# Peptides against a protein of PDB entry 2AKA: the designs that were tried, part 157

Target 1, 299 residues: chain A of PDB entry 2AKA
Amino acid sequence: MEDLIPLVNRLQDAFSAIGQNADLDLPQIAVVGGQSAGKSSVLENFVGRDFLPRGSGIVTRRPLVLQLVNSTTEYAEFLHCKGKKFTDFEEVRLEIEAETDRVTGTNKGISPVPINLRVYSPHVLNLTLVDLPGMTKVPVGDQPPDIEFQIRDMLMQFVTKENCLILAVSPANSDLANSDALKIAKEVDPQGQRTIGVITKLDLMDEGTDARDVLENKLLPLRRGYIGVVNRSQKDIDGKKDITAALAAERKFFLSHPSYRHLADRMGTPYLQKVLNQQLTNHIRDTLPGLRNKLQSQL

## One batch from the design tools (peptide; made by RFdiffusion4, then SolubleMPNN)

Design b2_p23_5_s3 (from b2_p23_5, 10 letters changed)
Fold by OpenDDE base, seed 3:
Order: sequence, then structure tokens, then C-alpha cells
Structure b2_p23_5_s3 (fold): chain B 299 residues (1-299), chain A 23 residues (1-23)
Amino acid sequence: as target 1 above (299 residues)
Amino acid sequence: MSSEIAALEEFIEELEKEQKEKE
């Protein structure tokens, strides 16, 4: 069952190679969230490496198709750099930045053309995610004044597709009713059939407040529910805190918190990885027959 | 383009077959 994800990865690569990415409704998980929602930290925690661009404003400026593959070896490969194996994840970060700049220019613009990155690791479950630009209302630097709408239009190209699952990343230390991720998910998935909620920054909530009702799926119900995670703080990232240590701290947080202790076995980054692997695998299984029929009808 | 689409269809069929064998 776990082998379906790598198989669909080959399909994704094949479609990317022929330039038809925009027209295909492939089974996939699109990651959506506002800027600073903790989206990049969630993805890096899956890999156990720092490899995504960092900075102020819009970090992800092209869709990143992140293909995680469980393997005995650890390395990364880009579809645009066939045959090159990256073992230094700083070089992976630099390649993402360089390839982004090559297409968008130096003006911090965005492009809908995906970057395809495959990461082999003994520390990952098979999982493919499409990381999308963070939603923003304010242009940064020399970004165009309509950047908010450009990002929205780009996101809509993915999340409107029926075979797209939505990983909606929302910070707990902000009003969840105002979550950009949940708003866009509700717009395209009003029945909450395709949306998985991730709640970040649970450790940054005000004293005496908690997200228990959200995590118990009682406040804003999603069919696929919510999973809480605790990412490294910016201080921890800057201090190069080990991700393994951060995962242990996350587990301790849920176990020791009065409001979350009873949910602890259904929270945290490792559980999120497992759930996403299972959800994507099942989704692929259910989607493949329909995808075949669609392709045949287009011939 | 037609040859590429045909190859993709074949690939999907292979994926479906492999799925059934693992179930």
C-alpha cells in the first residue's frame, strides 16, 4: 500500500516533463497557509533537515512538489537537475533559491511553474506534498502591488481540483476564524471533505487559552479532522536546534499540557506524517480509476 | 503529443495493476 505514492511520483515527474502539470488533476496534497503560519517548519520537520528557503515575506515563490521517499540512504534530487544527488541540504536550499530566481527574476515575483524535489531518507514516510506560496496581503520589497491576488490565483489552480487534498496550516496564536488557510479551504471545499487541518504554534498561545475545541474537531469541523504540532521557534532555528530534540520537546508538550494530554497520541509531527501517508495512499487508490477515464476522454 | 498521452495511459494502467496485486 505504501508503494502507491512512489508510483504516483513517477506519474507526476512524467507529467512535469511534458509540461502538462496545470491541466492534470493528480491525487496530491496541497499545503496552504498564511505567511509565518509555520508551513515550512512542518515540512522540514518531516525530513529532519533544514532545506527550505528562509527570510522575511514570501519564502516559497514557486510551487514545490516535495516527494518524500523512505530509503536506506539520504539524499535529494531535483527533476530539473537529473542525475545530481544532493547530500548537503544547504545545497538543496541554495538550489531551490537559484531555480526560483532563474524563473521569477530577482524581483521576488512568483511563478506557477513547479519545482520538483525528491528526498530519499530513512527518517521519512512516503509522502508527496505541494508546498504553495504563503498567502499575504502586503507586498514585500519590489513585489508587485497585486501579489496577494497572484498568490491566490496560483493557489486556486491547485486547490480547486477535485483530486487535490488540502493541508490547511493555521497558527493557534491567531484567531482561527480568520485563518487564511481555512478560508481558502472553505471556499473550494465547503463540505470539508478534502481538507486536513494543521494547528501550529500551540506553545505560543496566551496563558489560560487553548485550542482544545479546535483539535477535538468541535469548533470548525473537518471530516479529516485537525492535528496539532509544535514547531521549533525562530530562535531554535537560528540556534540550529536539532530537529530530533524538537520532536521530543513536542511530545513532551502534548503529554504535559492539561488541555492536550488526552489527545497526545493523535498529535505531533510523527503522527501527522503517518496520517498524511495513509490519507494520500487511500486517496490515490480511489482516484486512479477516475484519472484513467479522464485521460482517455481527452484523447 | 498523442504518443505521450498513450504512454501515460499505459503507465496508469500499470499503476492500477500494481495496486490490485498489493491489495
Scores: peptide ipSAE 0.164, ipTM 0.728, DockQ to the pose 0.083
Fold by OpenDDE base, seed 5:
Order: C-alpha cells, then structure tokens, then sequence
Structure b2_p23_5_s3 (fold): chain B 299 residues (1-299), chain A 23 residues (1-23)
C-alpha cells in the first residue's frame, strides 16, 4: 500500500501551485500555541536541525507547511524554488526569512500565504505539519495594533476545517487553564476530538509542582491525549547544544522524574513523532473516501 | 482504499498537468 502522507503532500503542493489551497479541507495537522510556547523547538527536534527563524516576538509570520519525508539522503526543498536542494539548514532558515520578508515586507506583518518546505532525512518519519504564527497580545516593532486578531483570523482559517487536526502546544510553566493553544482548540473543537496536546517546558516547572494530571488526561481531557516533551532551553539553543544530546536528556528527565517515570514510554519527542505519524496516516485513511468524492465533483 | 488512492493520483496528475500548462 502506498504511503498516504506523501500522497497528500503531492495534493498540497498541487493546490498551492494553483492557488486553490483555501478551497480544500485536506487532512492535515495545524500547530498552534502562544509565542515562546516551544512550537519551533518541537519541529526542529523532529528534523534534528536548527532551521527555523528565531528571535523575539512573532517569528513565524506565514504558515509553514513542513513536509517531513523519510529518505536515505538529507536535504530540503522549497516549493517556491523548485530544483534547488538545500543541504545546509542555516541556508534553509535564511530562505524562510527571505521568502517571508518578500511577501510581508520589513514591518514584521503577517501573510496567510503558506511557505511549503519539504525536508528529506533518514532521521524523520513521514509527517506533515502546518506551523502557524504564535498567538500574541503585544504588537512589536511596526506591527499593526490589531496583530493579535490578524493572527487569530489566520489560525481560524486552518483550525476550523473538519479535517484539520490540532497540535496544541502549551508550556507547563504557565497556567495551563489560560493556555492560548488549549483555548483556541476548545473553541473550534469543544469535544476534544481533533486536538493533540503537547506540554513543553516540563523541566522549568516550580519545585514541588508537576503536570501529571494533565499528562494523564485527567484535568483537561482530550480524546487524543497529551504528550510531554522537554526542549532545549534558550540558553542551549544560543549555545548550539546538539539536538541529539537534548533528546537523550529529555529521555533521562522523564525516566528520573518521580511524577513522570511511569509515563516515560509515552512521553518525549521521538514518541510524539511516532504518534503524529500514526495519527496523520489514520486520519488520511479515514478522510480519503470523502475527499475522493469531493474531488470527483470538482473535476 | 486502493480505488481511493488511484482516484487521488489521477486527480493529482490532472492538477500537475494544469499547472504545467499555466507555466
């Protein structure tokens, strides 16, 4: 049986090329969360490379369709510059920034026009994610005063779609009841059928506190549950700490923590990647009959 | 499932053809 994720990737690329992406409810996973929630770190941990823009405020300013493809070789390709293979992931970062600026200008505005990035790697599972701008309440630089609402409107274009799964990224060291990610997910998915919870910054929680109840799906139940991860600290990122070493430290964290040890086999970035691959594959399978019917009606 | 995949592949090929014609 053909891999379903690459098939949907071809659909995404084809629709993006003809400008009709907005008209199709394709099976996909949208990544949502507040600024500094750890979204970019989760995505980079999947690839094992630093390749996403970094900085203060809103870093992701356009939707990034990140298509991970398991391959014997490692390189990246952009849909907007076909035929160019990127082997230096710093150049990938620079291209994302340049392409973002080309469309949004230098005012740090946002655009709903996606960037399509495909990463071939022996270190990834087949997985497609749509990284969305981080939710913020505070405009920075030359951003319009209504930037919060612009971001929200952009997110809603994705997360309201029936075939969109939601990867809700929330930091554990903040009040989870006030999580931007969980709030928007609850708004569009009140029964928690399409939402996967990711809890970051578990290593930064105050002494004597833990997120056990959340991770055990007891506090804010989601049908698809929660997965805890430990990302590199900002200091580690700035210091260029190796992602492989960080993943080992993450495993050690869960195994050694009294509150999480019993969950350790169902936590961490590698487990998250596996779960997302499986859930996306299954979701595509479940939606294919309906998608076929819709597409046939448009041909 | 095989029929759905085949239909999607056909659709993709048609879209790809359309794209090439527009270029």
Amino acid sequence: as target 1 above (299 residues)
Amino acid sequence: MSSEIAALEEFIEELEKEQKEKE
Scores: peptide ipSAE 0.221, ipTM 0.813, DockQ to the pose 0.603
Fold by OpenDDE base, seed 4:
Structure b2_p23_5_s3 (fold): chain B 299 residues (1-299), chain A 23 residues (1-23)
Amino acid sequence: as target 1 above (299 residues)
Amino acid sequence: MSSEIAALEEFIEELEKEQKEKE
């Protein structure tokens, strides 16, 4: 079976290059979550590299179209820097920051103009995600006072589209009922048809509490369910803890936890990546007939 | 599905061609 994800990637790149924000509802997964919800860590864990901007406040300030491509080689490429292969993922991080600043300026504003990043790696499944700015209520630095609404409007451009799946990233150590990610998902997907829940920070929950009911899809039901993950702590990130070691620790966490042991095979970053690959592939397959018809009508 | 994929590939190729002509 032909890899459908790479096909759609080429389509995405072509549309991005011609500047036609063709109002094409491309099959995609938009990643949404509050600031510090653990979105960046989830994405980096897929790649097994540190490559996303880090910091306080709004780190992602432009949509990042992250195209993961399974390959025998490991390197990254930006659409805005065609022909340049990045093998140092620190340079990838710096390029994201530089390209973001080029468009948004130094005021830490946001821009709806995507950055397109393709990562080739033997450690990834084919998967395309659109990382969106983290939802926030607090402007930082020279950000405009209405930054919350600007972010919301940007997110809505993606998540309102019928062919957009929503990866809603929520931290378990916060009130999940009030999760920004789940709220926005519920607003645009009230029936929970397009939303995949990711629960982070399960290791940071208060003693005697767990997210079992959420993970079992009993509390806030989503058709596509929830997947729990355990990311590296900030200390681990600062200490440059290896992501492979972190993934092993994540597995151990689920296996050893009384509340999650029975779910362990359906939890963790590797399982999440697999599920997202499958979900996106199936979603592309389901949407291709309609997409073809729309494209033919626009030519 | 194969015909749909082929049509999409053709469309992509046309877009890529147009892009190259504008560069």
Scores: peptide ipSAE 0.216, ipTM 0.811, DockQ to the pose 0.649
Fold by OpenDDE base, seed 2:
Order: structure tokens, then sequence, then C-alpha cells
Structure b2_p23_5_s3 (fold): chain B 299 residues (1-299), chain A 23 residues (1-23)
């Protein structure tokens, strides 16, 4: 059976090149969460490389279509600079920053025009994610005072689509009832049919507290459930701690924690990647008949 | 499912051809 995810990637690239990006209900996963919820760290952990912009405030200012492709070789390429292969992931980060600044300017504004990045790696499963700007209430720098609403409107362009799955990223060290990710997901998916919950920062919870009830899908039930992850600390990132070592530490965390030990085989970044690959593949299969009919009517 | 995949592949190939002609 031909890999369905690469097929949809080719379709996505073709539509992006003709400028029809916003109007197509393609099967995809949109990543949503508050600022500093850990979205970028989850994506970098899938690749096993540091390649996303870092900093204070709104870091992601354009949608990033991240296409992960299992391959024997490791390199990245952008749709906007075809034929250039990036083997240094610091250069990938710099290209994202440069391409973002080219469109948004120096005022840290946002744009709905996506950046399309494909990463070939032996360490990834086939998976396509759309990383969206982090939800924030506080403008930074020269951002307009209504930036919160601009971000919300941009997110709604993706998450309202029927064929869009929602990866809702929430930190465990904050009140989950006030999670921006779960609030927006509940607004557009009230029955919890399209939403996958990710709980980050489990290692930063107060002593004597845990997220067991959430991870067991008992507190705020989602049909697709919740997966807990442990990302590198900011100190570990600044110290250039290896992502492979961080994944081993994540596994150890779940196995050693009294509240999570029984869930350990259904937690962590590698399990999340596997689940997302399977769910996206199945979702593409289910949506293909409808997509074919829509495309034939346009031709 | 095989027929649906084949139809999508044909559609993608047509779009890719149109892009090359515009370049």
Amino acid sequence: as target 1 above (299 residues)
Amino acid sequence: MSSEIAALEEFIEELEKEQKEKE
C-alpha cells in the first residue's frame, strides 16, 4: 500500500505553489497552544534536531507546514527554495527566520502565508503537522494591540475545517481548565472528535500533584485521548543537551513516577509520533473519497 | 481505494505539469 501521507504532501505542495493554500480542506493536523506551552520543543523532538526559531514572545509568526518523511538520508528542503538541500539544521532555523522577516517585516507582525518545510530523516515516521502561532494576550515589541485576535483568526482558518485534526498542547504546570489549546479545541470541536491532547511540563508540576486523571482521559474526555511528554528544560536547550539523551530521560521519568508508571508505554514523544502517524494515515484514508469528488469538480 | 489513489496521483501529475509550464 502506497504511503498516503507522502501522496497528500505532494497535493499540499501543488496547491501551495498555485496560491490556493487557504481554501482546501486537506486532511492535516494543526498544532495549537499558548505561548511557551512547549509546541516547538515537541516538533524538534520528533526530528531530533534544533531547527525552530527561539526567543521571548511570539516566535512562530507564520504557519509552518512541517512534512516529516522517513528516509535513509537526513536533510531538509523548503518549497520556496526548491533544489537547495539543508544538512545543517542551524541553517534551517536561519532560513525560517529570514523568510518570516521577509513577509512580516521587523515589527514582529504575523502572516497567514505558510512556510512549507520538508525534513527527510531515518529517525522520523511519515507525519505532516501545521505549527500555528502561539496564543497570547500580551503584544510584544511593535506588535499591534489586537495581535491576540489576529492570531485567533489565523488559527480559526485551520481548525474550523472538518478534515483538520487538532493537536492541543497544554502545560501541566498551569491550570488545565484554563488551557488556551483546549478552549479553542472545544469551541470548534465540542464533541472532542478531532482533538488529540498533549500534556507537556509534567516534570515541572508541584510536589504532591499529578496529571493522572487527565492522562487517563477521566477529567476532560477526548475521543482520541491524551499523551504526556517531557521536553528539555530551557537550561538543557541552552546547554545543547542532546535530544536522544532527553528522550531517554523522558522514558525514565514515566517509568519512575508512581502516578504514571502504569501508563509509561502509552506516553512520551516516540509513542506520540507513532500515534500521530497512524491517526493521520487513517484520517487520510477516510477522507480520500470526499477529496476525490471535490477535486474532480474543479477540474 | 486503489482507484481513488490512482485518481489523486493523476490529478497531482496534472497540477505539477501546469506549474512547470508557468515557470
Scores: peptide ipSAE 0.205, ipTM 0.799, DockQ to the pose 0.569

Design b2_p23_5_s4 (from b2_p23_5, 10 letters changed)
Fold by OpenDDE base, seed 3:
Structure b2_p23_5_s4 (fold): chain B 299 residues (1-299), chain A 23 residues (1-23)
Amino acid sequence: as target 1 above (299 residues)
Amino acid sequence: MQQVIQEVEALIAELEAEQAAAA
């Protein structure tokens, strides 16, 4: 397992102290997708815990910098409350909600100010992701009527940066050509150099349909390709279905599906984690010289 | 801001050292 990612986490923490005036873009992976595309479920499957806010509409309202660190122990830490170790992931969820509400108020507004969460676990690979608000067109509750544009503007602050990789999360049971994630990725990465496609809800496709052409990178080619995953349903989450059992079911799904069997070793959440770890590590290596030069020019 | 830049520079140097050790 690579040690570069934990070091970049410290760099990211230090960079957060520079504030918005720093013309620096750290190597990172931004997670983008429409509401209910399955972004939060993918992240929770990496950790093996339920810890993200739940609900309808815009759940993520601040960028969540999720720093996964392989460790012999399991706990979480927030940058905004240093020294407090969370071992109950329900308390982690509550802290995300509380810290979000502290900045955005009760109106379910959004803020571009990140929450930094580090999770130590024996079950994770070293990986840092920035979970971004889900794209939406419909304001919910007291949200401003321009919430769609506010979210878009927030996403653009991340995905336009050259050193930002884009994890574009799209549901298979919707028209991929209309994917909000792939649309925004194509806008800022027209050559598909920075975009990784994740296809969720493969188990929810209509009978007689499949996403084989997408997963084989034949329909909408991305240089970094596509990875299919099967997340727990909302019913499974509410029923507290074990994530380990869900990962086993995901593996079984790909192995048993006639259209996906031949791809099974390049599909699923564990493979996605591995690929993201490798791609982030390589991306860090590729971007460090430029970052150093940029920093030196500011000294 | 200058202090933060110096800290970032130090962390980059540490990253480069780690990369060299892993190669």
Scores: peptide ipSAE 0.102, ipTM 0.728, DockQ to the pose 0.082
Fold by OpenDDE base, seed 1:
Structure b2_p23_5_s4 (fold): chain B 299 residues (1-299), chain A 23 residues (1-23)
Amino acid sequence: as target 1 above (299 residues)
Amino acid sequence: MQQVIQEVEALIAELEAEQAAAA
């Protein structure tokens, strides 16, 4: 059986080229979360490279369709730069920034027009994610006063679609009841059928506290459950700590923590990748009949 | 636009083939 994820990627690329993305309910995973929730760090840990824009405030200002493809070679390609292969992931970061600024201008505004990035790597599973701008309550710099509402409206264009799975990224060192990711997910998925919870910053929780009840799916139940991850600290990122070493440290964290040891085989970035690959594959299979009918009616 | 239409039609055919093989 051919991999279903690459097939849907080709559909997504074809529809992106004609500007009809808004009317297509393609099976996909949208990544949602507050600013600094750790979304970009999770995506970079999948690739094993530093390639996403970094900074204070709104980092992601356009949807990023990230298509991970398992391959014997390592390189990246943009849909807007067909035929150019990027082997330096710093150049990938610079291209994302340049293409973002080209459309949004210098005022740090947002645009609903996606950037399509494909990454080939021996270290990834086939997986497509849509990284969305982080939810914010306070405009920074020259951002429009209504930036919070603009971001919300952009997110709603994705997460309201029936075939959209929601990867809700929440930091453990903040009140989960106030999680922007879980709030928006509950608004559009009140039965928790489409939402996968990711809990970041488990290593930054206060001493004597843990997220065990959340990770065991007892506090805010989701049908698809929760997966805890440990990302590199900002100091580790600035110090260019190797992602492979960080993944080993993450494994050690879960195995050595009294509250998480029993969950360790169902935690961490590698397990999250596997779950997302399987969930997306199954979701594509379930939606293919309806997708075919919709495509035939629009042509 | 014509090239995109042809690509979409080819992809629909692949989806149909996959559905037929699963079934």
Scores: peptide ipSAE 0.063, ipTM 0.692, DockQ to the pose 0.082; fails the geometry check
Fold by OpenDDE base, seed 4:
Structure b2_p23_5_s4 (fold): chain B 299 residues (1-299), chain A 23 residues (1-23)
Amino acid sequence: as target 1 above (299 residues)
Amino acid sequence: MQQVIQEVEALIAELEAEQAAAA
């Protein structure tokens, strides 16, 4: 069978062009997590570039449909800016910010209207992710007081869909039982059939503590399991530490850690990419039989 | 869009045929 992810990408683009994204149950992976859970860092680590907005609070304010395409060339394209190839990923970041502000205004509001970004790179596997706003309980700036509920409602538009896989991103240095990502996943996927757990900030856990039981799928079992990752620290980001160097440090972390060494081959960002590619591909295959009927109903 | 739909329909048909043959 041919690569199914690019096919679904073409469908996604076509449906986006006609404004029907919200009603389409396409096979996809939605990325969910609390603010500062490390979602954007995971996505940037996939690309190997800094290209997402950064800051405190709600940084992602529109759904970002991130289509990663393995290619010999490296560039980005936006669906809203046809024909423009971005080779400077700082310009990609600026375009995301500008396009977000164009729709949401300056009040740091949110919009359910997605930004569609395709990244061609030799460093990526074919993978489509929908990055969603970080869950929060505290409005910032001029955000409406009900911003928490607006975000949740937006997330629910994606994660309630049967064909949506959920990449639940949770920091290890916080109480995982209280993870916003795992809570929302449990709400819409009570049997843990559609949820993939990502555990970030394993390097920031208190000495003498570890997330071994979680990573071994023994504490909060998910059918699709958990993958631990180590993102760049804020210091590393501020110091402009290269993502390639960070990925090497991540590998070293798992290999050298007494609690994780035995899991090291099933941990880290590169392994996560492979798993997501495989799971998305399989999920597309499993959902294809129903897709024809859906297409006929939407067109 | 029509080309994409046709491609998807073809892939679905192939998948269904494979599933039927495996059953």
Scores: peptide ipSAE 0.043, ipTM 0.677, DockQ to the pose 0.071
Fold by OpenDDE base, seed 2:
Structure b2_p23_5_s4 (fold): chain B 299 residues (1-299), chain A 23 residues (1-23)
Amino acid sequence: as target 1 above (299 residues)
Amino acid sequence: MQQVIQEVEALIAELEAEQAAAA
């Protein structure tokens, strides 16, 4: 069963080479959330490496198709520079920035053209995610005044597709009723069939408050439920705190917290990876018959 | 384009084989 995701990745790469004219509803997981919701930190925690652009405002400015592949070796490859193996993940970050700037220019504009990145690692499960630009209401720098709508339109190209699962990333230290991720998910998935909730920043909640009702799926129920995670703080990232140490601290957080201890085995980044791998594998299996029929009709 | 079509057909066949083995 673990072999289905790599096969779909090869299919995705083949279609990317022909050009986006194939309206292929491939089984995938789109990652959505507001700016600073913690999306990039979740993805880096999966890889165990710092490799995504960092900064204020819109960091992800093109869709990033992140293909995680379990392997005995650790390296990254880009579809736009085939044959180059990256072993330094800082060079991976720089390549994402350079390739983004090549297409969008220096004005911090956005482009709907994906960057395709494959990461081989012994520390990952097979998983394909599409990281999307963070939703924002406020243009930063030389961004166009309609940047909010441009981002929304880009997200809608992914999340409206029936075979797209939605990873909705929301910070716990903000009003969940106002979560941009959950709002867009509810718009395109009103029955909550395709949405997985991720709650970040649980360690940054005000004293005497918790997200227990959310994590227990009692407040805003999703069929696929919610998973809480604890990411590195900005101070920890700037201090180059090891991700392995951060994952141990996350486990300790859930086990020691009175409101979350009973949920601890169904929380944290490792559990999220496992759930996403299983959900994507099952989703591929369920969608394959329909995908075959669509492909045969286009050939 | 023909090479890509052949690659896609091969991938579909592999996916079908894996689906049959998992059933």
Scores: peptide ipSAE 0.093, ipTM 0.725, DockQ to the pose 0.081

Design b2_p23_6_s1 (from b2_p23_6, 12 letters changed)
Fold by OpenDDE base, seed 1:
Formats: sequence, structure tokens, C-alpha cells
Structure b2_p23_6_s1 (fold): chain B 299 residues (1-299), chain A 23 residues (1-23)
Amino acid sequence: as target 1 above (299 residues)
Amino acid sequence: SEQQKQIDEVLEEIDKLNERLKQ
């Protein structure tokens, strides 16, 4: 069966070049979550490299269309600088920062104009995600006082689309009922048909507490369920802890935890990557019969 | 435009895939 994800990637690239990306109902996965929910860490764990901007406050300030492509070689390419192959992922990070600042200015504003990044790697499955700015209530630096609403409006441009799946990233060490990710998902997907829950920071929960009921889909049921992950700590990231070692530690965490051991084969970053690949592939297949007509009507 | 050509090529591939899925 022809790889359907690369086909949609070519559509995304073509539409990005004409500036119409935000309004297209392409089969895609939008990643949503509050600031510091662990979105960037999940994406970096898929690639096995540190390549996303880091810092306090709003880190992602433009949508990042991240196209992962399984390949024998490892390199990255940006749509805005075609033909340049990046093999140093620190340079990838710097290019994201520079391209973000070029459009948003130095005031840490946001822009709805996507950055398109393709990563070729032997360590990835074919997967395309749209990383969206983290939801926040508190402006930082020179950000406008209405930045919360600007971010919300930007997210709504993606998540309201019928063909958009939603990867809702929520930290376990915060009240799930107050999750920004699940709130926005419920607003646009009240029946939980398009939403996949990701629970981060399971290793940071208070002693004697667990997220078992959430992960078993009993507390806030989603049709597509929940997947727990354990990301590197900020100390581990700053210390450049190897992602492969972190993935092994994640596996050990689930296997050794009394509340999660029985779920361990359906948890962790590698399982999440497989599920997302399958979900996206199936979603593209289901939408293909109507995709041409929908795309032509939007041109 | 080169972009329109790329879109048209992808649309043709979608058509071919849709035909295969209907068989």
C-alpha cells in the first residue's frame, strides 16, 4: 500500500507555498497543550534529537508542520530554504528561532504562518504533526495583553477543521479537569471523536497518587483513548541526556510502576509514535475519496 | 505556476489511489 502520509505532505508543501495553509481541511494531527505540558519533549523524543526552541513562556510562536519521514539517512529540510540539508540539529533549532523572529519580530509575538520542517531519519515512522503554540494566560516580556486570545484563535483555525485530529497533551501532575488541552479539544470535539490524549509528567506525580483511571479511559473518556509518556526532565535536557537512554527509562518506569505495569505495552513514546502513524494513515485513507473535491473547493 | 503543477500532480495521484480503493 502506497505510503499515504508522504502524499499529504506534498499537498501541505504546495499549499504552504501559496500562503493558504491555515484554511485547508487536510487530514492532519494538531498538537495542543498548555505551556510546559511537555509537547516539545514528545516531538523531540520521536526524532531522537534536541531541535526545538527551549525557554520560559511561549516557545512555539508559529505553527510547526513537522513531517517525519523514515529514511536511511538523517537530516532536516525546511520548505523556506529548499535544497539546504541540516545534519546538525542545533542548526535546525537556530533556524526555527530565526525564521520565527523574522516574521513575528523581537516582541515574542505570534504568527499563524506555518514553518514547514521535514526530518528524515532511520529512527522515525512516517508521521506529520502540526505543533501549535502553547496555551497561556500570562503574557511574558513584550507580549500583548491579549496573547491568550491570539493563541486561542490560532489554535481554533486548525482544531475546528473536520479532518483535523487533535493530540491533546496534558501533564499528570496538574488537575486533568483543568487541562487546557482537553478543554479546547472538548470545545471543538465534544464527543471525543478526533482527540487522542497524551499524559506527560507521570513520574512527577505526588507519592500515593496515579493517573490509572485516566490512562484506562475511565475518567474522561476519549474514543481514541489516552497514552502516557515520561519525558526527560529539564535537568536531563540541560545535561544533554541521551534520548535513547530516556526512552529506556520510560519503559522501565511503566514496567515497574504498580499502577501502570498492566498498561506498559500500550504506553510510552515508541507506542505513541506507532499509534499516531496508524491513526494518521487510516484517517488519510478514510478522507481520500472526498479530499480532491474538498481541496478544489478551497482553491 | 510551479506550485499549481505540484498540486495538480498530487491530485492526479489521489485520483489513482481512489480508483484503487474502489476496486
Scores: peptide ipSAE 0.157, ipTM 0.764, DockQ to the pose 0.725; fails the geometry check
Fold by OpenDDE base, seed 4:
Structure b2_p23_6_s1 (fold): chain B 299 residues (1-299), chain A 23 residues (1-23)
Amino acid sequence: as target 1 above (299 residues)
Amino acid sequence: SEQQKQIDEVLEEIDKLNERLKQ
């Protein structure tokens, strides 16, 4: 089957180059979640590398179009730096930070202008995600007092599009009913047709509590269901714990946990990556018949 | 423009795919 995801990636790149990305209803997955919900860790776990900016508060300040491409080689490329291959993922992180700061300045403001990053790796499935700024209520640094609404407005530009799937990332150690990710998803997808739930921090839940009902799609039903993941702790990240080791620990967590053992084969980062690849591929296929007409109307 | 060429190439590929999907 012809790789549909790379085809859409070419469209994304072409339209990004002409500044029309915001108006295109391309089949894509937008990643939404509150600050510290674990979005960056999920994305890094897909790649198996540390490459995203880290810090307290707002980290993603521009949309990051992350194009994962299965390849025999491992390197990254930015659309704004054509021809430069990055093999050091620390340099990738630095480039994201530099390119973000170039547009937003030093005030830690946000910009709707995407960064387009393609990662070639033998360890990834073909998958394109748009990482969006984390929802926050508290400005940091010199951010404007209305930063919450600016972020929300930016997110709405993506998640309101009919062809946008929503990866809603919510921490299990917080009240799921108050999940920023699920709230925004419910607002634009009231029937839960476009939303995929990711539940992080399952390992950080209070003793005697579990997210079984959520993961079984019984509490807040989504058509596309929920997938639980266990990310590296901040201590593990600071200690440079290997992502491969973390993925093994995640598998062990689900297999050993009485509440999740029966779900273990439908949980964890590798399963999430597979599901997202499949769902995006299917979604592209479903939208492809109308895509040409939409594209022509926007040229 | 090079960009227009890239778009046109992708559109052609979409057309081919759409034709195959209708079969």
Scores: peptide ipSAE 0.142, ipTM 0.754, DockQ to the pose 0.786
Fold by OpenDDE base, seed 3:
Structure b2_p23_6_s1 (fold): chain B 299 residues (1-299), chain A 23 residues (1-23)
Amino acid sequence: as target 1 above (299 residues)
Amino acid sequence: SEQQKQIDEVLEEIDKLNERLKQ
């Protein structure tokens, strides 16, 4: 079962090379959420490295196909520069920024053309995610006035696919009933069959409030449930707080919080990674019998 | 094309996996 995700990765790479990225209903997980919902922090916590673009506004401007591969060695590779191994994750960040700017220009526009990044690490489980641009309503800088709709249209190209699972990332310190991630997920998955909820910023909730009902799947039920996580604060990121220390702090948070202690074994980034690996593996297995016929009809 | 060859190889692996899963 551990080899199913790498198998789909090879399909993704092959189809990306021929420019047919949008037409393939490959089993995958699309990551959706509003700007500043904590998507990038969740992905970096999986890798244990800072490697994603940072800044104000739309950080992800192209889909990032992030292929995590468990390996004895730690390095990254891009599909667009085959044969180059990156061991410095700051160089990975710079390459994402450079490759984004090469296609979109300097105006902070978006492009539907994916960047394919593979990360080998002893600290990851096999997992493939498609990081999508954060939903926004307000253009920033030189962004076009219709940027909200451009992002939405881009997201729809992924999340409308039947074999696409949706990782809906929502901050707990905002009204979850108004979550952009949960809204778009409900639009394309009204029965909540393909959606996994991630609740970030649980440590930033007002005193006397909690997300217990959401995490217990009682408020907005999803078949695949919700997983709470605690990411590094912006201060911790700026201070270069170690991700290992942040993961320990996350565990301590859930264990010590009166509302979450009973859920602590089903919360946090390491548990999320395990759940996503298992769900993606099972999803690939369930879709494989039909995948060949679909692929042959498109060739 | 080289890409078609890669796709065909992966499809063959999928077929093998599907056969194993039916067993």
Scores: peptide ipSAE 0.134, ipTM 0.748, DockQ to the pose 0.737; fails the geometry check
Fold by OpenDDE base, seed 5:
Structure b2_p23_6_s1 (fold): chain B 299 residues (1-299), chain A 23 residues (1-23)
Amino acid sequence: as target 1 above (299 residues)
Amino acid sequence: SEQQKQIDEVLEEIDKLNERLKQ
């Protein structure tokens, strides 16, 4: 079963090359969340590198198919520039920005055309995620006034697919009942069968409050449950705090917190990565009997 | 095309996996 994720990656690459990405129902995980929900930080914590565009407003403006592959070497490759190996992850960030701007221009518009990025690393589990633009209600710069709906329409192209799992990223320091991620997930997955909840910013909750009921799957039940994480603060990112140190601090946070200590072995970024690898692998396996016929009918 | 060849190769691998899963 260890080779199932790379097999689906080959399908994604082949179909991306022929422009059929939006119409295919491949087993995949789409990452959804509001702006500043912590999506980029979760993905960077998986890789252990800073490599995603940062800033205010809509940072991700194209879908990013992020293919993590366990390997003895560490480098990145883009589908749009085959044969170029990136070992500096700052150059990876710059290439994402350049390739985004090539298609969208300088007006901060969005495009549904994916960027395919493969990261080989000894520090990752095999995992494929589709990072989607953050949901927003406020246009920035030269963005069209209907940008909120354009983003929503783009997300719906992915999350409505039967074989799409949804990684719903919500910040704990905001009203979870109003989470954009959980709202869109509930709309397309009302029974909570395809949704995995991620709760970020647990360290930024008001004193005397906690997200225990959410993390215990008691408030808004999902079949696949919730996993809490603690990402680097913006101050930590700006200060270039090491991701390894941040992961150690995350572990300490859960172990020492009175509301989360009993959950600590089922929390944190490393556990999330493991769960996603297992869930994606199992999901691919369960869909394989019908996958060939379904794919052939879509070609 | 090279893309079609890649798709066909992956589909063959899926067939092999499906056969193993049915046993």
Scores: peptide ipSAE 0.164, ipTM 0.770, DockQ to the pose 0.746; fails the geometry check

